Peptides against a protein of PDB entry 6D0Y. Designs and how they scored, part 35

Target 1, 225 residues: chain A of PDB entry 6D0Y
Amino acid sequence: ETEDHLESLICKVGEKSACSLESNLEGLAGVLEADLPNYKSKILRLLCTVARLLPEKLTIYTTLVGLLNARNYNFGGEFVEAMIRQLKESLKANNYNEAVYLVRFLSDLVNCHVIAAPSMVAMFENFVSVTQEEDVPQVRRDWYVYAFLSSLPWVGKELYEKKDAEMDRIFANTESYLKRRQKTHVPMLQVWTADKPHPQEEYLDCLWAQIQKLKKDRWQERHIL

## One batch from the design tools (peptide; made by RFdiffusion4, then SolubleMPNN)

Design b1_p12_6_s2 (from b1_p12_6, 6 letters changed)
Fold by OpenDDE base, seed 4:
Structure b1_p12_6_s2 (fold): chain B 225 residues (1-225), chain A 12 residues (1-12)
Amino acid sequence: as target 1 above (225 residues)
Amino acid sequence: SELEKITKEILS
């Protein structure tokens, strides 16, 4: 069945092949485009599923969606809507690991011209604005900051190229929050004695430092975050 | 067909 073949192709694209990944993605996009009139809903569901279940193939599927969107079938918009719905469901279910991954996925869709940079900036503005909410748990504030910062390796360059002033404002608000938030004590895990040992840094502070370094390096990754 | 071609390429 054509539908079964499509599922298999979508799931296995990016794996070892005699052809280049780019060639296979272009070919798959063409096949999917041709079948959208008959299988749009199924294809949407499949792509949403693999996007969630195969995080190691994030860039493969964002690229694929980008290729489909470029073929002017308005597929990208519907896909994004589905992913946003899933993000909301993940948050409702307190599945923060899935939620942050979805934010990262959406972030990379900006690079694939599926999501406009201003829209992503607006999303991050909304995320960081949670830090200003009153009478909410800090874990909520922390998560949205984490979701923002942890997504920047995928989209920071594009957003600063397009919306540098807005991004600077978001960064300022983030920094302000990080300075005033309650920090969890991180015990030192030192096996060796050294002069002037420093305690381990709190995870958000550590991430912030890494992102600041990435920004300083003009969003060119030189190390694993 | 294009589908067959891509199938072979991706699933090879």
Scores: peptide ipSAE 0.069, ipTM 0.782, DockQ to the pose 0.594
Fold by OpenDDE base, seed 2:
Structure b1_p12_6_s2 (fold): chain B 225 residues (1-225), chain A 12 residues (1-12)
Amino acid sequence: as target 1 above (225 residues)
Amino acid sequence: SELEKITKEILS
């Protein structure tokens, strides 16, 4: 019944408790660590599942994985591999909402010292490089840019602290792409006033502006995007 | 046990 208990604990961690979240996470990490020798695959699967199914607990589970990884069981690497596999599967299945969430999850794992900053930079370089590919649909280019930009609230600070030059290059390439890409005009969403008519900004341009502001604010988020 | 302790702490 230990496995069932573990599932329950993993699913419910971070909910209202008499103890602090940090205390509960450390305790749970200890319990999971003790069971890894016998149930590593099960624990990996459970964590992958709850990570995907409970997006509201993203930081809870990234932290938990970080704690487990810090206990020197190579758990973090295997977990990342599993999440990357899931990302690939999501993309193949055209489940782009799950895919972008997984990218965000991986991004936050950088903060938890599970993924190295250079590795995440490399991933984002690969994403943005899609914009330079010929004979691919713009929707594909747009998605990878979206995945990159939408993940920066979780990892932008860390990446710029460690890889500022590389990040600047990625930003430059992103900006260049956004300027030259075809933009969908939606007249219905245009707001017209007597003195200041304006169309609703295209979603990637809007996101870009938000990220630029976040970057300017040194990645100190004052509101949830 | 530690499991019991953590269970109570998390689920209480």
Scores: peptide ipSAE 0.065, ipTM 0.780, DockQ to the pose 0.563
Fold by OpenDDE base, seed 3:
Structure b1_p12_6_s2 (fold): chain B 225 residues (1-225), chain A 12 residues (1-12)
Amino acid sequence: as target 1 above (225 residues)
Amino acid sequence: SELEKITKEILS
């Protein structure tokens, strides 16, 4: 298999096909596994790149990484390390849109058995602890809360099943911060239905309310957040 | 081959 051919396969998986997505992913995982002895570093780089460039295929690539991790016990860890390095670089470059997406990607890797639930809880504990930092801009505190809350649709169910006490503590700390922070009006593009009348709220308060509802519904999502 | 099959399917 040529390098260009592998790149094409990785980029196009999940598109129109006569076969199921699951069968194509399993097949691709097998092909990539066979090439790992010769192209491990290249395959890792390719997957990191397409994961970042194609956010609409998040669950496709987390699943693919999960399959590869099951076949090669070292692959998942190395991939996660690469993604965490990219997260750090994005934060340093003030690319917060990419950073929050990477947190969501890592969150979904918990569902794919690539990242352990306790490790993700620890990351979120670190994020929410930023709200306790002194002499820092509120925008910094707000972003880490946003990164945490906006990732819960991908991992909240799993984390509460395995670490409910720790998650409750994080939620309590988050709620406490949201009550005491300065609130400003931020225009949102979200549309609310007549069945659920909702007054205009600040963006983090609105997100908090949505996550609380999701939690109440046992993490069964009825609409796209 | 398996590779050929997967290639044809994914790239179709």
Scores: peptide ipSAE 0.042, ipTM 0.755, DockQ to the pose 0.710
Fold by OpenDDE base, seed 1:
Structure b1_p12_6_s2 (fold): chain B 225 residues (1-225), chain A 12 residues (1-12)
Amino acid sequence: as target 1 above (225 residues)
Amino acid sequence: SELEKITKEILS
């Protein structure tokens, strides 16, 4: 069956092949485009599923969606809507690992010209605005800051190239929150070396420092965060 | 067909 065959192709793209990944993605995009009139809903569901279940293929599937969006102008929007719905469902189900991954996936879709930079900036503004909510647990505030910061390796360069002023405002708000939030430090978790003591830094402070360094390096990564 | 061609390229 055509649907089963498409599922297999979508699932296995990027694996060992006789052709380059780029060629396979272009070819698959063409096949999927041709089948959209008959199988749009199925294709959307398949792509959403593999995007969630195969995080190791993040860039493969963002690229594929980008190619499809270039061929069919309305596909990208529908896919993004589906992914946002999934993000909302993940949050409601307290599946925060899936949720943060989905934010990263959406972030990389900016690089693939599926999501406009201003839209992603708006999403991050909404995330960081949670830090200003009253009478909510700090864990909620921390998570949205984490989701924002942990996604910047995938999209920070693009956003600062197009929306530097807005991003600086988000960074300022983030920094302000990190300074005033409650922190727990355990001295006994410090790493000791012969020449220098290395205190264990709180995870958000550590991530913030890493992102600040990445920004300083013009978003060129040298180490895996 | 194009589908067959792509299948061969991706899966073989």
Scores: peptide ipSAE 0.063, ipTM 0.782, DockQ to the pose 0.558

Design b1_p12_6_s3 (from b1_p12_6, 5 letters changed)
Fold by OpenDDE base, seed 4:
Structure b1_p12_6_s3 (fold): chain B 225 residues (1-225), chain A 12 residues (1-12)
Amino acid sequence: as target 1 above (225 residues)
Amino acid sequence: SELEKIVQEILS
């Protein structure tokens, strides 16, 4: 059936092909666009599923959604809504790993012109504002900071190009929180060597240091975060 | 909720 065919196409995009990835994505976008009138819900569900379950193809599917959105079917908005619903479900289930990945996915959608930069900044403002709430457990505060910081490799450059003042404010608030939060010993996110400017630190402090370095390097990644 | 705020900002 057509639905099975769509599933196959969506799941297999980015795999070895005689054509370029860009060509395949454009082709798939065309196919999906043609089928949206009849299979929009199915396509939305499929894309949400692969977006969530295939993190190695993050940029492939964000690009695909971007291409679909560019075809003026208002698909991007509906997709984002679905992803936000999934984010809510992940948090309700205490699946913080999935939740943070979804935030990263949404972040990359900014690069694909599905989510506006100001909207993403607003989201991160809301995330970091949780650190100022007294009735929120630190585990939640830490997660929101982690979700923010860990998403910046995907979107930090774009956000600072568009909303540098707001981003600086978010950074200031983040730094303030990190200085005053209760710290625990957890695995680090990078290898610390003698020539590193910072000693071995708690995971959020380590991530903060990495992001600060990334920012200093104008968001050009020189190391694995 | 924080998530509700996020939704409103993203979709606005």
Scores: peptide ipSAE 0.039, ipTM 0.744, DockQ to the pose 0.018
Fold by OpenDDE base, seed 2:
Structure b1_p12_6_s3 (fold): chain B 225 residues (1-225), chain A 12 residues (1-12)
Amino acid sequence: as target 1 above (225 residues)
Amino acid sequence: SELEKIVQEILS
């Protein structure tokens, strides 16, 4: 395929087709593999771009990268490096929404065998270790905890299956931090009564509770009707 | 930096 066609193919993958998504992804992976010798940089840029700009296709593109990586071109590593660079740029630009999404994307790459589970665990250990640093503002500590917790729906199962002891330690540290951190309650948001079954909670506490439930459910998410 | 440590762990 020509460079012009590559963009179209990559952007449109996962859209309505007579073929299955799996078939389309395999086909595209084959096309991209064939073009890597000539267009590796372009393909890397394209994949990074669509990964970042099309969050609704997260699993599609992680899968695609996984397929490419499986074809033994060392493409996954280069892609991860590019995504990490983007994460760094997002953080520097205070684009925390993009940053957290990128963490989720990287998390799902573990499921696609692009990133090793131990590496992701180490990443999250580093995230949570920020909570132990006194010279770091709480807003930063909170973000790292948020990034960790909010990524677990994508990778928690895999990490616990392979690194349960390490994950338990991370969870313990997270819980400890959440208990001791300063909590801000906005009166405007306190429109609930104490007798309600589900009172409003601080966002990290709420997320923590959700993740704990997910963990108890062995990381099997229930469909929301 | 903390981020640098994260990067190194991911890429290791």
Scores: peptide ipSAE 0.037, ipTM 0.738, DockQ to the pose 0.017
Fold by OpenDDE base, seed 5:
Structure b1_p12_6_s3 (fold): chain B 225 residues (1-225), chain A 12 residues (1-12)
Amino acid sequence: as target 1 above (225 residues)
Amino acid sequence: SELEKIVQEILS
């Protein structure tokens, strides 16, 4: 395969075809595996790029990476490292929207057997531990809590199945922080402009309530978050 | 940094 052809294949996976999505992903994984000796760096960059630029295809590309990781375990690790590096760069550039999306992407990689559940738990422990740091702006503490909570729809089930005690501790620490932090009103994008019985809730408190409900529902999403 | 620690944990 040429570099241009690889780009086309990667970008267009999941589009309409005569074959199932699963079949197409398996086929593409095979093609990419065969081309890794010649185009490893290019493939790595392409996958990182589409992961960042095509959020609507999150599960497609996490699945693809999972399939490729099963074929080439070292590549999976390198991809994760690249994504973490990109997360770091996004934070340095104050691109918090990209940063939080990258955390969600990494979270879904747990479901694709690219990242082990204990490793993701450790990641979230590190995030929530920022709330205990001294001389740190609250905006930074809030972001790490937001990144953690907003990623749980993708990985909460798996993490509680594997590390329930550790997750409970993280939740307790999160709850404690949310109770003691300074609360500010943040505008929320709402589909409906109808007058609601309850006043607008602070965004982290609102997210916390949503996640608590999701947890109560055994991580089965029944409503749009 | 926190991210460096995360990388080490994930890649270990």
Scores: peptide ipSAE 0.034, ipTM 0.728, DockQ to the pose 0.018
Fold by OpenDDE base, seed 1:
Structure b1_p12_6_s3 (fold): chain B 225 residues (1-225), chain A 12 residues (1-12)
Amino acid sequence: as target 1 above (225 residues)
Amino acid sequence: SELEKIVQEILS
């Protein structure tokens, strides 16, 4: 395959086709595997780019990476490393939306057997440990908690199945932080219904409540968070 | 950094 053709194939995967998505992904994984000896760097860059710029295709590209990782383990590791580097760059550039999306992408890679569950647990332990850092802005601590909690819809089930004790510890630390952090409340910000007044909840507290409910429901989603 | 630790853990 030429570089231009590879780019087209990678960018267009998941679009309308005569074949099933599963068949297309398997086929593309095979093509990419065969071309790694000649185009590894290009393929790596392309996959990182589409993973970052096409969030609507998150599960498509995590699945593709999973299939490719099964064929070429070394490439899978290099891809993960590249994504972590991109995460660091996003944070340095204050692109927090991209950063949180990258964390979600990495989280879903656990489901695709690219990242081991213990490694993701360690990642989240590191995130939540930021809440214990001294002399750092609360916005920094809040972001890492947000990144952790907002990624659990994609990986919480898998992590609790394999590392429930460790996850409970992370949850306990998170809860402790949420109780002691400074909160900004506006008494006039309330949602009013005919039956019950509802005060506007702080965003992290709201997310925490949603995740606790998700956990209680055995990680079966009823709403898009 | 925290991210450096994450990289080491994932790649280990």
Scores: peptide ipSAE 0.036, ipTM 0.736, DockQ to the pose 0.018

Design b1_p12_6_s4 (from b1_p12_6, 4 letters changed)
Fold by OpenDDE base, seed 2:
Structure b1_p12_6_s4 (fold): chain B 225 residues (1-225), chain A 12 residues (1-12)
Amino acid sequence: as target 1 above (225 residues)
Amino acid sequence: SELEKIVEEILS
């Protein structure tokens, strides 16, 4: 395929087709692999771009990268490096929304056998370790906890299957931090009824509760009708 | 930095 066609193929993968998504991804992976000798840099750039700009296709592109990684391990590594660089850039630019999304993307790459589970655990250990540093602002500590917790729907199952002891330690540290951190209370969002008051829950506490439930359910998400 | 450690671990 030509460079122009590559962009179209990559951007449109996962859209309505007569073929299955799996078939299309496999086909695209084959096309991209064949073009790596000539267009590796372009393909890397394209994949990084769509990964960042099309969050609705997160699992599509992680799967695609997984397929490519299986075909070309070096390419997979280079892609991860590029995404890590992007994460660094996002953090430096205070683009925390992009940063957290990138963490989720990287998390799902574990499921796609692009990133090893131990490496992701180590990353999350580093995230949560920030909470133990007194010279770090709470807003930063909170973000790392948020990034960790909000990524677990994508990778929690895999990490606990392979690194349960380490994950338990991370969870314990997270819980400890959440208990001692300063919480923001928003009275405006408190709803009170005669029988049951409904104060708004702090967002990290809420997320923690959700993740605890997910963990208890063995990381099986239930579909919402 | 903490971020550097994260990067090192994820790439290891």
Scores: peptide ipSAE 0.042, ipTM 0.768, DockQ to the pose 0.017
Fold by OpenDDE base, seed 1:
Formats: structure tokens, C-alpha cells, sequence
Structure b1_p12_6_s4 (fold): chain B 225 residues (1-225), chain A 12 residues (1-12)
């Protein structure tokens, strides 16, 4: 395959086709594997780019990377390294929207057997440990909690199946932090219904409640968080 | 830093 054709194939995967998505992904993984000797760097850059810039195709590209990792373990590792470097760069650039998306992407890579569950648990332990840092802005602590909680819809089931005790500890630490953090409340921000009025809940408390419900439901989603 | 530890754990 030429470089231009590879780019087209990678960018268009998941679009309407005569074949199933799974078949297309298997086929593309085979093509990419065969071309790694000639186009390794190009393929790596392309995958990193589409993974970052096409969030609507998150599961498509995590699956593709999973298939490639199964075929070429070294390439899978290099891809993860590149994504981690991008996460670091995003954080340094204060691009928190990209950073949180990258965390979600990495989380879904656990489901695709690219990242081991223990490694992701360790990552989240490190995230939540930021809440224990002294003399740092609360916005920093809040963001890491947000990144952790907002990624659990993608990986919580897998992590609790394999590391339930460790995850419970992370949850306990998170709950403790949420109870003691400073909250901004506006009395006028209330949701009114015909039957029952209630105040607008703070965003992290709201997310926490949603994740607790998701956990209670054995990580079976009923609505988009 | 915590971020460096994250990288280390993911790559281990």
C-alpha cells in the first residue's frame, strides 16, 4: 500500500461498507501489519492522529489498535508510548479536554487487551493521589478526579473484575476528597419541576453519584453520561 | 512527578 492509500484506509474505517466493521478492521489490521516494515513511522503517526482528532471513532480505533497489538506486540507498545507522550504534552499545554479524552482512550485500550488492568489501576491510583498534594490549586485536584471518574464508563467493569480491592480503595479516597473539597453553590440555581424542586448539584458530586449508580448496576449503562 | 509515575506504570 502507498502512504496515501494507507491514510485513506485508516481515516475512513468504520464508514459505510459492504462488509461488517469487524471484517474491515481485521482486514485493515492485516494490511497495516504487512506494511509496518516499510511504513512503521507513518502508520504510527496516522493512528495517533486519528485517535486524537476523531473522538467519534474512539472504539473503532481502540479495536484496530487491539488487533494490531495482537499481530505486532512491539508496535502496540510504541503506540501506547506515543499516546502517553501526547497526554503529557496536552497537560503541559493546559489542553484539558484533549487530556481527558486521551485518558478515556487509554481506558478503552484495556478492554482491547493493549493495556493491562493493573497498569490502568496504577494510573488511576496516581491520579487520585493528586488529591493528597498540598499547596496546589483545587482545580488541579478536581481535574484528576474528573479524569478518573469520567473514564470509568469505559473500563470500570474490567477493573473491578480483576482488581476490586484496589478499586475500592481508590473509590474510598475519592469519596473522602469529595466530602472535604470546597464547593461553589448558587442558591438561585435550582431545577424546578411540578412535583419537586431540587438544587443544581455540583458537577463532581453529580458525576460521583452517576458513577456510584453505574457501579451498583454492575457497570451496565442505561444512558450516556 | 505523578505523571511520570503514570507513564512508568502504563509502560511496565
Amino acid sequence: as target 1 above (225 residues)
Amino acid sequence: SELEKIVEEILS
Scores: peptide ipSAE 0.041, ipTM 0.768, DockQ to the pose 0.017
Fold by OpenDDE base, seed 4:
Structure b1_p12_6_s4 (fold): chain B 225 residues (1-225), chain A 12 residues (1-12)
Amino acid sequence: as target 1 above (225 residues)
Amino acid sequence: SELEKIVEEILS
């Protein structure tokens, strides 16, 4: 049946093929577009599912959604809404790992012209603004900061190109929070003796340092010393 | 809520 065929196509895209990935994605987008009038809900559900369950194919599915959205069916908006609903559910279930991944997925949708850069900046502003709320537990504040920082490898370049001033403000607020937050002590796991050894950094501090380096490198991923 | 704000901004 057509639905089963669509599922197979969506799930298997990006796998080994005689054609290029780009060609396959364009082809699949065409097939899905043709079937949207009859199977939009099914296609939406399928894409949401694979987006969540196949993190290794993140860029494949964001690109696919981008291609579909470009075909003037307003598909991207409905997909984003579905992903936001899933984000809400993940947060309600205290599934922070899934939630962070979803934020990262949404971030990459900016590169695919599904989500506007200003909207993503606004989302991150909202994330970091949680750190300023007194009635929010630190675990939640930390999560929002983590979600923001961990998504920047996917979208930081685009956001700084479009909204550098706003991003700088978010960074300043993030830095301020990281300096004043309660830190969990991380035991040193040193195997060797070094001159002037330093304790291992807490995970958010470590991530912050990595993102600062990435920013300094103009958002080009390189080996971190 | 924070999440509601996020939704509003993304979908606006």
Scores: peptide ipSAE 0.041, ipTM 0.766, DockQ to the pose 0.017
Fold by OpenDDE base, seed 3:
Structure b1_p12_6_s4 (fold): chain B 225 residues (1-225), chain A 12 residues (1-12)
Amino acid sequence: as target 1 above (225 residues)
Amino acid sequence: SELEKIVEEILS
């Protein structure tokens, strides 16, 4: 395959096709593996780019990386390193929307057997530990909690299956922080229905409630959070 | 930094 053709294949995977998505991903993984000796750096860069720029294809590209990692372990490691570097750069640039997406991407890589569950638990433990630091502004503490909670739809089931005790501790620490953090008292909209009045909750409290419900439902998601 | 610790944990 030529470089231009590889770019096209990588960018367009998951679009309409006569074949199943699974077969297309397996086929593409085989093509990319065969071309690694000649185009390793190019393929790595392309995958990092599309992973970052096409968030709607998150599971497509995590699956593709998972397939490649199974074929070439070294490539999988290099990809993870590149994504972590991008996360670091996003945080330095104060691009917190990209940063939280990258955390979600890394989270889904656990399901694809690219990142080990204990490593992801350690990452989240580090995130939540920021809430215990007094010299850090609350806005930063809130962001780490948000990044943790908003990533659980992608990895919560796997982490609780393998590291339930550690996850329970992280949840306890998160709950404790949410109870004691300062809340901005702003009049919020209230949705009133004949059967169920619902006051609008603060965004982290709302997310916490959603994640608690997801956990209660054994991580079976009925709707996109 | 906490970020460096995160990187270390993922790469370990």
Scores: peptide ipSAE 0.044, ipTM 0.773, DockQ to the pose 0.017

Design b1_p12_7_s1 (from b1_p12_7, 4 letters changed)
Fold by OpenDDE base, seed 1:
Structure b1_p12_7_s1 (fold): chain B 225 residues (1-225), chain A 12 residues (1-12)
Amino acid sequence: as target 1 above (225 residues)
Amino acid sequence: STLEELEKIALA
């Protein structure tokens, strides 16, 4: 395959085809593996790009990387390293929307056997530990909690299956923080009903409630978070 | 290691 053709193949995978998605992904993984000796850097850059810019294809590209990792472990490692670097760059650039998405992407890589569950648990432990940092703005603490909680729909099941005790500790620390954090109360942000006005639920409290429900439902999603 | 890199994300 030519370098230009690789871009087309990578960008278009998962689109409507006469073949199954699984078949297409296996085929593409084979093509990419064969071209790694000549185009590793290009392929790596392309995969990182589509992983960042096409969130609608998150599971497609995590699966593809999983297949590639199975074929070439070194390449899988290099990809993860590249994504981690990108995450750090996003944080430095204050691009928190991209950063949280990258955390979700990395989370789903656990399901694809690219990242080990203990490694992801350790990362989340570090995220939640930010809540205990002194002399830092609450927005920093809130973001890392948000990044953790918002990623659990993608990886919570796997992490609890393998590291339930550690996850419970993280949850306990998260709950403790949410109870003690400063909340912005705006009386104008209320839903009016026939009975009484209801304050709009704070976004982290809302997310926490949703994740608790998801956990209770054994991580089987019944609604879109 | 990948683990080390993941663990240090919050400290970056």
Scores: peptide ipSAE 0.040, ipTM 0.739, DockQ to the pose 0.018
Fold by OpenDDE base, seed 2:
Structure b1_p12_7_s1 (fold): chain B 225 residues (1-225), chain A 12 residues (1-12)
Amino acid sequence: as target 1 above (225 residues)
Amino acid sequence: STLEELEKIALA
């Protein structure tokens, strides 16, 4: 395959075709594996790029990477390292939306057996440990909690299956932080909070409640039509 | 290692 063709294949995977998505992904993984000796760097860059720029295809590309990792473990590792580097760069650049997305992407890679559950738990432990940092802005603490919680829909089930005790500890620490943190007042919320039995909550509190519900439901999400 | 890199993200 040529570089241009590889780019096309990678970018267009998941689009409507006569074959199933799974079949297409398996086929593409095979093609990419075969071309790694010649185009490893290009393929790596392409995968990182589409992973970042095409969030609508998150699960497609995590699955693809999972398949490729199964074929070439070393490449899978290199990909993860590249994504981690990108995450670090995003954080340094204050691109927090990109950063949180990358955390979600990495989270889903756990489901695809690219990242080990204990590794992800360790990362989240590190995230939540930020809440214990002294003399740092609350926005920093809040973001890492947000990054953790907002990623759990993608990986919570797997992590609790593998590391329930550790996850419970993380949850306890998170809950403790959420209880003691300063609540951000949003004036617009007042419009919907007045005299209602269930006023709108602060976004992290709301997210926490949603995650707790998801956990209670054993991480089974409702199917969306 | 990948694990090490993951563990260091929040410290970066």
Scores: peptide ipSAE 0.137, ipTM 0.832, DockQ to the pose 0.017
Fold by OpenDDE base, seed 5:
Structure b1_p12_7_s1 (fold): chain B 225 residues (1-225), chain A 12 residues (1-12)
Amino acid sequence: as target 1 above (225 residues)
Amino acid sequence: STLEELEKIALA
């Protein structure tokens, strides 16, 4: 395959096709695997780019990476390393919207058997530990809690299945922080529906309530967050 | 630091 053709294939995956999405992803993974000897760097860059720029296709590309990782474990590792590097760069540059999306993407990679569940738990432990930092702005503490909670719709089920005790500890620490933090009036992140109206809440309190409900529902998502 | 800990992520 030519570089231009690979770009087209990667960018268009998940679009209208006569075949199932699963079959298309499997086929594309095979094509990419075959071209890795000649186009590894290009493929890596393309996957990183679409992963970052096409959030509507998050699960498509995490699945693709999962399939490719199963075929070429080393490439999967290189991809994760690239994404972690990008996350670090985003945080350093104060690009918090990009950073939180990358955390969600990495979270879904756990479901795709690319990232180990214990490693994701450790990452979230580190995030929530920021709430214990002294002499730092609350906005920093809040962001890491937000990054943790907002990623749980993608990975909470898997993490509780494998590391329930550790997750409970993280939840307890999060709850404790939310009770003692200063509350501000920030627009809610939840998509409010008419069937279940809620009073206006501080954004982290609202998110916390949503995640607790999701957990109670055994991580079966019933509403758009 | 938090950033340093990100580098310790393990692959499945």
Scores: peptide ipSAE 0.162, ipTM 0.854, DockQ to the pose 0.019
Fold by OpenDDE base, seed 4:
Structure b1_p12_7_s1 (fold): chain B 225 residues (1-225), chain A 12 residues (1-12)
Amino acid sequence: as target 1 above (225 residues)
Amino acid sequence: STLEELEKIALA
């Protein structure tokens, strides 16, 4: 395979095909594995790029990486390292939208057996621990809580299966923070009800409620969050 | 730091 062809294959995986997605991913993983001796760096860069820039294909590329990791553990490790570096760079650059997506991507890699569940739990523990930092902007605290909560649809089930006690602790700390943080509520006008107007839920409170329901539903998602 | 913790991610 040429580099250009590899790029095309990687970028187009998951698109309309006569074959199943699973078959296509397995096939692509085989092709990429075979080309690692010649194009490892290119493949690594390509995968990192599509992982970052094509959020609609998150599960496609996490699955692909999972398949590659199973074939070549060293490559899987290098990929994770690259993604962690990118996450760190995004955080340093205050690119929080990219950063939160990368956290979600890494979270789903747990399901793909690329990242160990205990490691992800530890990462989330550290995220939520930011809420305890002194003399930091609330936006920092809020973001790490958001990054944690917004990733749970992808990995909450697995983490609770493996580390339920630790996850409960993280949830308790999160709840405590959400209760004491400053909130920016927007008054909601009640047009069709006689009920007294009340502020709508703040975005983190709303997300928290959604995640709590998801947890209650044993992480069976019934709607898009 | 949170960044330091990210570096401790272990592979499955």
Scores: peptide ipSAE 0.077, ipTM 0.818, DockQ to the pose 0.019

